# Ledger of designs, part 53: peptides against a protein of PDB entry 7Q4I

Target 1, 281 residues: chain A of PDB entry 7Q4I
Amino acid sequence: HENSTIAERLYSEVRVLCWIMTNPSNHQKKARHVKRTWGKRCNKLIFMSSAKDDELDAVALPVGEGRNNLWGKTKEAYKYIYEHHINDADWFLKADDDTYTIVENMRYMLYPYSPETPVYFGCKFKPYVKQGYMSGGAGYVLSREAVRRFVVEALPNPKLCKSDNSGAEDVEIGKCLQNVNVLAGDSRDSNGRGRFFPFVPEHHLIPSHTDKKFWYWQYIFYKTDEGLDCCSDNAISFHYVSPNQMYVLDYLIYHLRPYGIINTPDALPNKLAVGELMPEI

## One batch from the design tools (peptide; made by RFdiffusion4, then SolubleMPNN)

Design b2_p13_1_s3 (from b2_p13_1, 6 letters changed)
Fold by OpenDDE base, seed 3:
Structure b2_p13_1_s3 (fold): chain B 281 residues (1-281), chain A 13 residues (1-13)
Amino acid sequence: as target 1 above (281 residues)
Amino acid sequence: SEIEEYEEKEEKE
């Protein structure tokens, strides 16, 4: 028997809409496995595609397929969310169809923040954008106010937001959000450990898995260590998670328990005022 | 981007 009382409270108080970036070729291969695993723990789950799929709950956005259209798809996805779903949640997560998310850990991180605060969280990268931007693959979460500013203030203005559909989607949204004073938050835990990860757990947990010349070490905004201290005990996301690994992670996180070990959750922090951020570590 | 090239490699491997 599990006691989910705190998780149920956070499910009601920290409402999350998850939108999944996918395409028609991945509806059955990848996206349906998100729906069957971690996506069921979102308050609202929507698949953003170029084709409608009533079994998946996929939306056909007016975009082409291919990597050169990812930025176009992100713009149309957030327009669709703003028009139809802006009041259905407090926070709006973008994830890929191979991103795995522990939604309860995301609600815990977001709990102190007002959804009226113009902020977004993810794996922060330092290049191209002065305040940083969030990695597309690790997934990123916008407050309701951040979505409003993006759709209403940034997207209509070619000086603030790129009008064409080309470029890296995560960099381009990062530029747009900076230009409307949406803050790139710090998603690290109180020990300075990351919560959003652009790779599978194995690549972060195993020391020396990558060369020191690997681009990731030049891109990461905050210094991070390799190995067991790399990752928060309340980690939120991993990328490049295969459909089979999603079911393994669901089993390991939500079903497999070491007998006789009981985890006691920390007390919830005080809520912040509108526009207030947690102190930097 | 270098990220896009990395994603292309992992999808091909």
Scores: peptide ipSAE 0.027, ipTM 0.708, DockQ to the pose 0.566
Fold by OpenDDE base, seed 4:
Structure b2_p13_1_s3 (fold): chain B 281 residues (1-281), chain A 13 residues (1-13)
Amino acid sequence: as target 1 above (281 residues)
Amino acid sequence: SEIEEYEEKEEKE
């Protein structure tokens, strides 16, 4: 027997809209597998594309395709969310069509925060943005207030937010959000372990899998270790997850159980006031 | 390596 009572409570109290960055060529190859795996655990799931797909629930945004248009697509995606869906959730996750997300762990991280707090979370990187920015690949989650500030205050002002569609999507949204006083939150757990990961689990869990010269070690905002201590027991996301690996992760996380081992969840933290953050670790 | 393809992806953004 599985007891999901706390997860069901959090599903109701911490409503998450997940929007998936995709394109028409990936609807069947990648995005469909998100919908069939972790995306079904979002309160709302929307695929942001350049073409409509009624089977996928894909939206045709007024953007071109290609990497040089990712920032344009992100701007239009959040405009679309603000216009049609701002009250459908409390939190708004961006993920790629090769990001895997444990939505329950994200709800646990978000639980203490008010959605009226101007905050966002993800894998925090230190370059380009003073407070840091969140890695695009790991996925990042905005509060409802962060979405409002981004769309209403930042996007209309070329001094606050880049009008062109070029540039690194995650850096550009990070600049815009900083300019409207949306805080780059700390997504680490109480042990200082990361929750959002820009690579597959193997790349984070295996010590010395990457050279120390690898750009990631220069980009990470918080110092992290390699190996089993890299990652929270409540990890939220991994990137570059193949369609097949999504089903493997779904099986390992939600179906495979070691007989006789029962995990007791930690107590929920106290809720924070509007504008309050968890203390830095 | 798959990692090198990741480096090329993020260095070009």
Scores: peptide ipSAE 0.028, ipTM 0.719, DockQ to the pose 0.175
Fold by OpenDDE base, seed 1:
Structure b2_p13_1_s3 (fold): chain B 281 residues (1-281), chain A 13 residues (1-13)
Amino acid sequence: as target 1 above (281 residues)
Amino acid sequence: SEIEEYEEKEEKE
């Protein structure tokens, strides 16, 4: 029998709304598998689409389909969340329909922070935005105050936030959030290891799997190594996870156990004041 | 993003 007492406490104290970026062609192929795996561990799960699907719990946003409309979908998704769901959670995760998330590890990272702190977390990239921005594929999580500032202060002002639906979604939200003083947090663990990953575990865990000229090494905000030291023992997300791999990961993380090994969780850190961040490592 | 399109191309090659 597993002792889930700490995970149950964090489920109640660190409430997470997960919204999934999808489209009508992926409702059955991808999004349904998120709902059947990691998405069931969110406090609230919503699929953001261009068509309604009552079986999936998908919302029809007033946006067109296609990759050039991702920024449009993100703006309308956060407007919808602010109007209908801003009090349903403390933290608001964006993920893709091929992102896998360990929600308990995200709650552990978020536990010390106030949801009234204007902060967001993810895989931080350094180009285009002075404080950095979070990779779209790895998923990113906003505090309740960050969502409020984005929707109420940034989106209505064309000088603070791009009015057009074109551009890289992750870069454009990163610019908007910086312009309303939402801080790009450090998601690394106490050993300096990453928690949000824009690729599958294999690409991060295997040394020299990518060329050193690969764009990722120029984009990453914090220096990271390849191999076993790449990734936190409390990693939060991976991207490009196929529907079949979601069930494999769900089995390996939540069901498969080495007999006779008991992991004792670390003590929870002290809670931070409103506006306070953990010290950078 | 253009970055995500690039990532999807490099995983397919």
Scores: peptide ipSAE 0.027, ipTM 0.716, DockQ to the pose 0.423
Fold by OpenDDE base, seed 5:
Structure b2_p13_1_s3 (fold): chain B 281 residues (1-281), chain A 13 residues (1-13)
Amino acid sequence: as target 1 above (281 residues)
Amino acid sequence: SEIEEYEEKEEKE
């Protein structure tokens, strides 16, 4: 018999709204599979699109389709969340329709933080933004206060936030958040292992899978190792996950068990004050 | 490769 008592407690105390970046051509091909797998473990799940789909729970944002509109869609998605859903959760996750997320591990990472702390988490990259920015593909999570500052303070000011819809969405939100003093948090575990990943598990777990000249090694904010030390035992996300791989990951993580091995969860850390961060590792 | 799609995104933005 599985004991989920701590996971149920965290589901109630660390409420997560997940919004999924998608488009009308991907509603049936990709987004539906997020809804049928990891998306069911969010407290609220919304698909952000250019067309409404009542079966999917997709919202039609007032944006065009195409890569040049991803930043426009991100701005309108957070405006929609702030207007309709800011009190429905404590934390607000952006993910793509090919991102897989272990929501219980995200709740564990977020548990000590106040949602009134202006902070966000993800796979931190070092270029373009002084404090770093979070990779768009790995998914990133904003506190309620971070969403408020983004929508109310940053978006209305062209000096703080890009008014045009063009540019890399993850870099542009990273610039806007820095300009309103939202902190780029450290998502690593107590062993210094990453939790948010911009690729599939195979690309991170297999040593020398990529050339040392690969851009990723120059972009990562924190030095990471390859192999089993790449990834936290409490990893949160992976990107480029196919619809079929989402069902495989759901089976491996939530159903497949080695007989006779029982994992006991670590004790929850103490809660931090508003504005307090975990010590840097 | 999935890696190539990420490289193409950064070169085009």
Scores: peptide ipSAE 0.027, ipTM 0.714, DockQ to the pose 0.175

Design b2_p13_1_s4 (from b2_p13_1, 8 letters changed)
Fold by OpenDDE base, seed 4:
Structure b2_p13_1_s4 (fold): chain B 281 residues (1-281), chain A 13 residues (1-13)
Amino acid sequence: as target 1 above (281 residues)
Amino acid sequence: SEIMEELEKREKE
């Protein structure tokens, strides 16, 4: 019924390790549902926690819990990945346990890029970091080289990367990555539509859903619209997705089809050289 | 709401 040849090709050529930010109290409530839905489409799926869980495949990082420890957990997570898994994938996605990701769309976006290019992608925000930084909730993906630079070059140097575990996780990693010349990529599609979203689809798709004074409009790096044109047909992630909504999204995206409508995938773009980015739109 | 939660998150950062 379905031809997945291209998706299978990208699964092998664009290997993604997904690490999920979670805690012991959310192993059963949230993380398990990631594992049962979109997480199964990652080449490797690891849950980063403060307690080990063999059923979930959760790692106990040497960190405390709470929002004030998220930066510490992110540092330890990438250290763990670098030490144990740096060759298991080409790209390394951070997501929350309430983030939903269409991994095939992420592979499509990443396909032209070399994993040896120091780049990362996500929902780019403009404050605090000159080149921008990626929203933590929308999830962000680092190339293998970006992970190497982060762990080997940035983390050991307090001048390049904050040694304390406090601060906004996504801002702090953004600062560190900028300081080691990891580029904040543009994740928009060829039509200029976003792919990583810090909210649920409803919040982006419904026009005038938020006040014009809402902080998001001041934070977003690229101009974006509301409504159906807000989002790429190849959108990658949404945040604040409940466990139940994950199953709904899985059904809608991978199972529900309008009879008689067949979508043909766009041709794959040419691969870029190491260090090369897609041209700006 | 999810938006309010995110707003609160950013205000605390």
Scores: peptide ipSAE 0.034, ipTM 0.726, DockQ to the pose 0.176
Fold by OpenDDE base, seed 5:
Parts: structure tokens; sequence; C-alpha cells
Structure b2_p13_1_s4 (fold): chain B 281 residues (1-281), chain A 13 residues (1-13)
């Protein structure tokens, strides 16, 4: 009895390839649960690993494992996407194997933007990169043009991109993208509420959950609040979500309904021209 | 534990 007409339209018009950062030890423990929950709502789902797994659809990238190789894995993942899948989607999401994503809400945010606009979205942090960079854990999404610029223009140039595989993955890609004029977009809704979150919902929804000295408050690019005003009604992602919590979230978001309450979606905004961004809030 | 993991990550940057 559910009407999904507009969601089906956006599935066709705003195509998303999701690639999941994982490793062989997490294929069964974490990654398969992404595939069985929110990952099935991507237009294309690929797991980026160091070992091939045909059941999972995991790709063996030519990289080592460990924290010091996350940047190397990200570079190889986007190279692989560009070579094999650049025309399979309009937008390209990076997520971890413990990130949960509401893909329909991401399509809604992305709808007005051209995939030929050099832009990417996520939870924006202010340190290290002048325009900001997107938190790795919250997941970040690149336009097709952003992927092209990253792989073709940035990666081959050691002055634009770090050549070794060490460093903070999210900071390093942020530096590279800035150097090729990919814009760090604003993912907030019309009320100024965030959509990408580097923690579980509980950490954002509960007032005074963290000390004000916590690094997050110094890193966040846009002013944010706690409580119900922390998060958009159309939130996109949360991090540190356990496999069991993914199934709970799937049930709560897509199955559980309060009887007698019907939500009517807002009208879609007008599409933007190539290179145009939404007005600042 | 999630907060601590993220904090440790940022301290290494």
Amino acid sequence: as target 1 above (281 residues)
Amino acid sequence: SEIMEELEKREKE
C-alpha cells in the first residue's frame, strides 16, 4: 500500500554508485550486512578490499591492509571506478562497512545538481583544507565530474595529490579535490540541519552528550546543535553503526509506521545549471 | 567507544 513513485523516479534520474571501504576480515562480519540492508538501494554496490569475494561483489585492489593504507585504497578505488564504472552512475558515494545510508534522502539532496558540476558532499570539517573537507566516516559523495578531475587531473600530479599511501584519507582527498577546483558543497537542509553524521544517531540527538571541548565542535564547518534540531528529517548517513543496528534501522525507517500518519513529500526543487550551487543558508 | 575511536584517529592527524 506504499506509494514509492517519486522514489522510483529519483532512483532512475539520480543514479548512485556506492563503494564500501572494507577488508577481508570484515567481509562476513560487516560488509555482507551492508549488502543485505541499505546497500541494496544503491544503483550499483561495490566492496573495495584487498581480496576478491564473488559472493559479496568485492574487488581486490592492489593495496595493503591497515590504517596507513586507507588513502592508498581510496586512490585505487576511484581509479577502478573511473576505469570500469564512470558511466554506470551520476554520483559516487564512499562509505565504510559500519556506515548506514538512507539513499533516497541522498538522491533528494543531489537532485538539483548536475553530475557535471565539480562538487562533492558529506559532513564538512574546517581544519587542514581551506574550503573544508568531508569526514571519511560519515561518507562522502562525488559527482561524476569530481571523480574525473580526481583521477585524471589530481592523482597523476604529486604536487596536487600525495603520492604515498600514508595520511588521513579524508583530509588527503579533500586537499586533492580542492587543488582541482572541486567544490566542497553544503549538505544541510533548508532549515540548516545536517544530513551526514560521523557518529550514531544517539550521539547527535541527545543534548549535552559530549563535552564542549570534544574535538568535533572545533572541527565542524557549520554551526550545529544537539537534540532534535541536530539532524534533518531527511538525514543521509550515520557512522559506527553495528551490523545488528543496520537491520534495526532498516526496520524503523522502511517498515515501522505509526498508523494514521501519512507523510507527503515536498515538491522537488528546480534543477541547477552546470556549475551552479544552491544558495547559502 | 565510538567517540574514543574517532578521537584517537584525529589525534594522529
Scores: peptide ipSAE 0.034, ipTM 0.725, DockQ to the pose 0.172
Fold by OpenDDE base, seed 3:
Structure b2_p13_1_s4 (fold): chain B 281 residues (1-281), chain A 13 residues (1-13)
Amino acid sequence: as target 1 above (281 residues)
Amino acid sequence: SEIMEELEKREKE
């Protein structure tokens, strides 16, 4: 038996809509497994595609497929959310169909923030955007106000947001959000450990897994360590997670327990006023 | 590898 009273409270108070970036060829191969694992813990789950799938709850966006259309799909996805679902949640997560997310840990991070604060969170990268931008693969979460500013203020203005559908999806949304004063938040925990990860746990937890010249070390906004100290105990996401690994992670995180060890959650922090952020470490 | 796929993605930016 387990006590989920705090998690149930946060499920009600920190409502999250998750939209999954996918395509018709991945509906059965990848997206279905998101729906059967971590996606069921979102308050609302929508799959954004180019074809409708009633079994998956996939939306057919008016975009083409391929890497050159990912930015176009992101724009149309948030337009769709704003038109149909802006009041269904407080926070709006973008994830790929190979991203795994611990939604309870995300709710814990978001709890003190007002959804009316123009902010978004993820794995922050430093190039191309002055304040930084969030890695697309690690997933990123926008406040309700951030979605409003993106769709209503940024997208209609070619000077603020790229009108073409080409370009790196995560960089382009980062530019647009900066131009409408949506803040790139700090997702790190109180110990300075990251919560959103652009790779699988193995790549972050194993020291010297990558060369020192690997692009990731030049892109990461905040300095991070390798090994077991790399990652928060309340980590939120990992990328490049295979369908089989999603079920393994689901079992390890929610079912497998070491007998006799009881986790006591930290107290919830005080809520912030609109426009306030947690201090950076 | 997963790392190589991410590298290819970033090189195309």
Scores: peptide ipSAE 0.034, ipTM 0.718, DockQ to the pose 0.174
Fold by OpenDDE base, seed 1:
Structure b2_p13_1_s4 (fold): chain B 281 residues (1-281), chain A 13 residues (1-13)
Amino acid sequence: as target 1 above (281 residues)
Amino acid sequence: SEIMEELEKREKE
């Protein structure tokens, strides 16, 4: 038996809509495993595709398939959310069909922030966008106000947001959001450890797993360490997680317990005013 | 996109 009272409170107070980037070929191979694992902990879960699937709850967006259409799919996904679901949640997470997310840890990070604050969070990269942008693979979460500004203010204006469907999806949304004064937040914990990760846990936890010349070290906005200090105890996401690994992670995080060890959660921080961010570390 | 493809290739290597 476990006490989930605080998690239940946050489920009600920090409502999250998760939309999953997928395609028809991955509905059965990948997306259904998201639905059966971490996706069930979202307040609302929607799969954004090019074909409808009633069993999966997949939406057919008016876009083509392929890597060159990811930006187009992201624009249409947020348009769909704004039209149909903007009041169904406070926060709106984009994830891939091979991203694993600990939704409770995301709610904990988001708790002090107002959904009316124009902010978004994820794994922040420094190139191309002055304030930075969030890695597409690690997943990123927009406030309700950020979604409103993106869809209503940015998308209709070609000077603020790219009208073509080509380009790097995460970079392009990052440019659009910056142009409408949506802030790229700091998702690190109080110890300066990251919460959103663009790779599997193994790649972050093992020291010297990657060459120092690896592009990732040049792209990260904040300095990160390798090893056990790489990752927050309240980490939120990992990318390139296979369907089988999703079930393993679900077991390890939610079921497997070392007998006799009881974790007491930290107290919730004070809520911030609209437009206020947590102090930088 | 070309940038995303390059990034994804690098991420998988």
Scores: peptide ipSAE 0.034, ipTM 0.721, DockQ to the pose 0.463

Design b2_p13_2_s1 (from b2_p13_2, 8 letters changed)
Fold by OpenDDE base, seed 1:
Structure b2_p13_2_s1 (fold): chain B 281 residues (1-281), chain A 13 residues (1-13)
Amino acid sequence: as target 1 above (281 residues)
Amino acid sequence: AFEEELKILEEIE
């Protein structure tokens, strides 16, 4: 017995297209497990690859494979989305084939925003880009207007967006988006807790798991703590999640219930005007 | 940042 009325409403009002970055060697090993778990909760799910796979719903992008081609794959993925799917959703999530996402929590975060607002969300990092950029591993979500600006305004202009396929994918898209005035949003909840995470839950939840010299603490845009206060009760994503862990997380989040505890959701916030952002905490 | 993340995982694993 479960009441999903609010989740169903948000499913219809906050439409999310999820595209998964993968490669042919990972179609069976990783990508299919995304499809069988959290990916089924997206309004549209597409796997971006270098080879077509009709069983997976994978698209063959005109790119090579390898770590040095991730930026090229991201550019082609968003070009493909803009050409074929720009009206199929309001928001467009990039995730890796080892990212786990709680899509309902993402819809909750996105609900007040207009998809015509040029904004994107994720785990914000501070280096290289003045307004910050979103971690590639944690996944990031663009508004429809952000996708339009990226594909139509940024990509065709080498002065605004890097034309070659080299570089850190997340940094390069961050530079391009900044250059077309797409805002790097604040994805933290009302308590100042993060929602997008570039590591598994264990790495964030366990105090002193990493030393203070760990690069992450220098990169994070907003000051954050370790332990139970690290993460929102409405966290959205975790990275480096194995295929087996995806099924475990699906069970723990959607099936396992402590008997006698009923969660009452907070009221939805008021919708924002086009171009308006939530106040920063 | 992706390259840095991978380097760390390779060191932890």
Scores: peptide ipSAE 0.032, ipTM 0.727, DockQ to the pose 0.373; fails the geometry check
Fold by OpenDDE base, seed 3:
Structure b2_p13_2_s1 (fold): chain B 281 residues (1-281), chain A 13 residues (1-13)
Amino acid sequence: as target 1 above (281 residues)
Amino acid sequence: AFEEELKILEEIE
């Protein structure tokens, strides 16, 4: 038997709305598998698409499909969330339909922060945006205040936020958020290990999987190691996870146990004041 | 960097 008392407490105190970036062609192929695995652990789960799907709980946003419309879809998704769901959660996660998320680990990271603090978290990249921006593929989570600032202050102002729908989605939202003083947080654990990952676990855990010239090493904001020391014990997300791999990860993380090994959770940190961030490590 | 990520992964596959 499991003791989930702490997880249940965090489920209530750190409410997360997850919205999934998808399209009609992926409703059955990818999105439904998110719903059947990690997505069920969100407080609210919404699929953002261009077509409605009642079985999936997909919303038809007024946008086209394709890479050139991802930024447009993100803007409309957060507008929809702000209009209909801003009080349904404290934190608002964007993920792709091939992103896997351990929601309990995200709640643990977010616990000390006020949702009224203008902050967002993810895998921080350093190019294009001074404070950095969060990788789109790894998924990123905005506080309620960050969503408010994005939708109410940034989006209506072409000087603060790109009005057309073209461009790299993650870079563009990063620019908009910086322009309204939403802080790009540090999602690393106390040992300096990352929690949000733009690739599958295999790509991060296996040393020398990529060459030294791989773009990722130039983009990552914080210095990172390869191998088993690459990743937090409380990692939050991985990208490019196939539908089949989602079920494997669900089994490995939530069901498979080595007999006789008991995990004892660390104590929760003290809550931060509004506007306060964890110290840099 | 989403578009760039996809391009590189497609090249590796």
Scores: peptide ipSAE 0.030, ipTM 0.710, DockQ to the pose 0.400
Fold by OpenDDE base, seed 5:
Structure b2_p13_2_s1 (fold): chain B 281 residues (1-281), chain A 13 residues (1-13)
Amino acid sequence: as target 1 above (281 residues)
Amino acid sequence: AFEEELKILEEIE
């Protein structure tokens, strides 16, 4: 027996389109496993590729494959979304074909925000972009207004957005979004714990005597801890999740229950006005 | 940052 009344409410009120970055060689190896696990909980799920696949629901974007084309693929993906799907959702998530997402937790985080607020969320990094940018691997979510500004205002202007297809896609979109006044939001919970993660749960949960020189500690925008305090109880995403691990996570999160323990969800926060952000933690 | 992430993970694994 399960009560999903609040989750069903948020599914209708906080609509999420998920687009998955993939390529033809990964349609069967990785992408189909996203579709069979967490992707089924999105309001709309689209796979962005260079080849069409009707079984997967993959779109052939006019881009080449390889690392040097990730930025090009991101630009074309959002152009496609804006043209065909801008009214199908309120929020637009980018994820990789090895990212796992708990969509209900993302809806909970997004609930108070207006989709007309120019904002996006993810794992915020501090280099290269003054306000920060969101890690590509952890996945990032744009409001409908953020998508509009990106596609209509930023992309057509070479001074605001890089015209060629080379570069780190997460940094480049971060620069473009900043240039059109899309805010880099704070995705941390009320306890200051992160929700979007660029690695697997094990790498965040296990206290490591990792050298302070490890790039992650230099890149993270907000102070973060390791161990049990690393991650929100309402964490949203993890990266480098293998296809097999996606099924394990699906089982652990949605099926496995400790008998006799009942969780009561916190009350939903008040909705914010257009342009308003949650107070600083 | 994604390219940097992959490079480091490949070095750790």
Scores: peptide ipSAE 0.030, ipTM 0.711, DockQ to the pose 0.361
Fold by OpenDDE base, seed 2:
Structure b2_p13_2_s1 (fold): chain B 281 residues (1-281), chain A 13 residues (1-13)
Amino acid sequence: as target 1 above (281 residues)
Amino acid sequence: AFEEELKILEEIE
């Protein structure tokens, strides 16, 4: 028997809408496996595509397919969410169809924040945007107020937000959000360890003999150590997770237990006022 | 950054 009382409380108090970036060729290959694993733990799960799929619950956005259209798809996805679902959740997660997310850990991170605070979280990168931007692959989560500002204030103004559909989607949304005073939050835990990861666990946990010139170390906004201290015990996301690995991770995280070890969760922090952030570490 | 992330995974694999 398992006690999930705190997780159930957070499920009701920290409502998360997850939208998954996908395409028609990946509906069966990738997206359905998200739906059958971590996606079922979202309060609402929507697949954003170019074709409708009733079995998957996929939405056909008026966009083309390909890497050059990801920014266009992101804009249309958030427009769709704002029009149809802005009150269905408190927080709005973008993830790819090969991103794995531990939604309970995300709710824990988000718990103290007001959804009316203009803030978003993810793996923060330092280039191109003064306050930083969140890696697209690691997934990023916007507050309800952040979505409102993005769709209502930023998107209609070409001076604040890029009107064409070209460019890196994560950089472009980062620029738009900065221009409407949405804050790039700190997603690190109390020990300064990251929670959102743009690669699989193996690539973060194992010190790669990769040159110090590895782009990730130049891009990361906060200084991080390699090895066991790389990742929070309450990590939220990993990218480039294969469909088979999603089922493995589901088993390891939610079913496999070391006998005789009882994990006592930390106490929930106090809730913050609207506009207040946790102090940076 | 997605394109940059993909290039690095290809180098690590």
Scores: peptide ipSAE 0.029, ipTM 0.711, DockQ to the pose 0.360; fails the geometry check

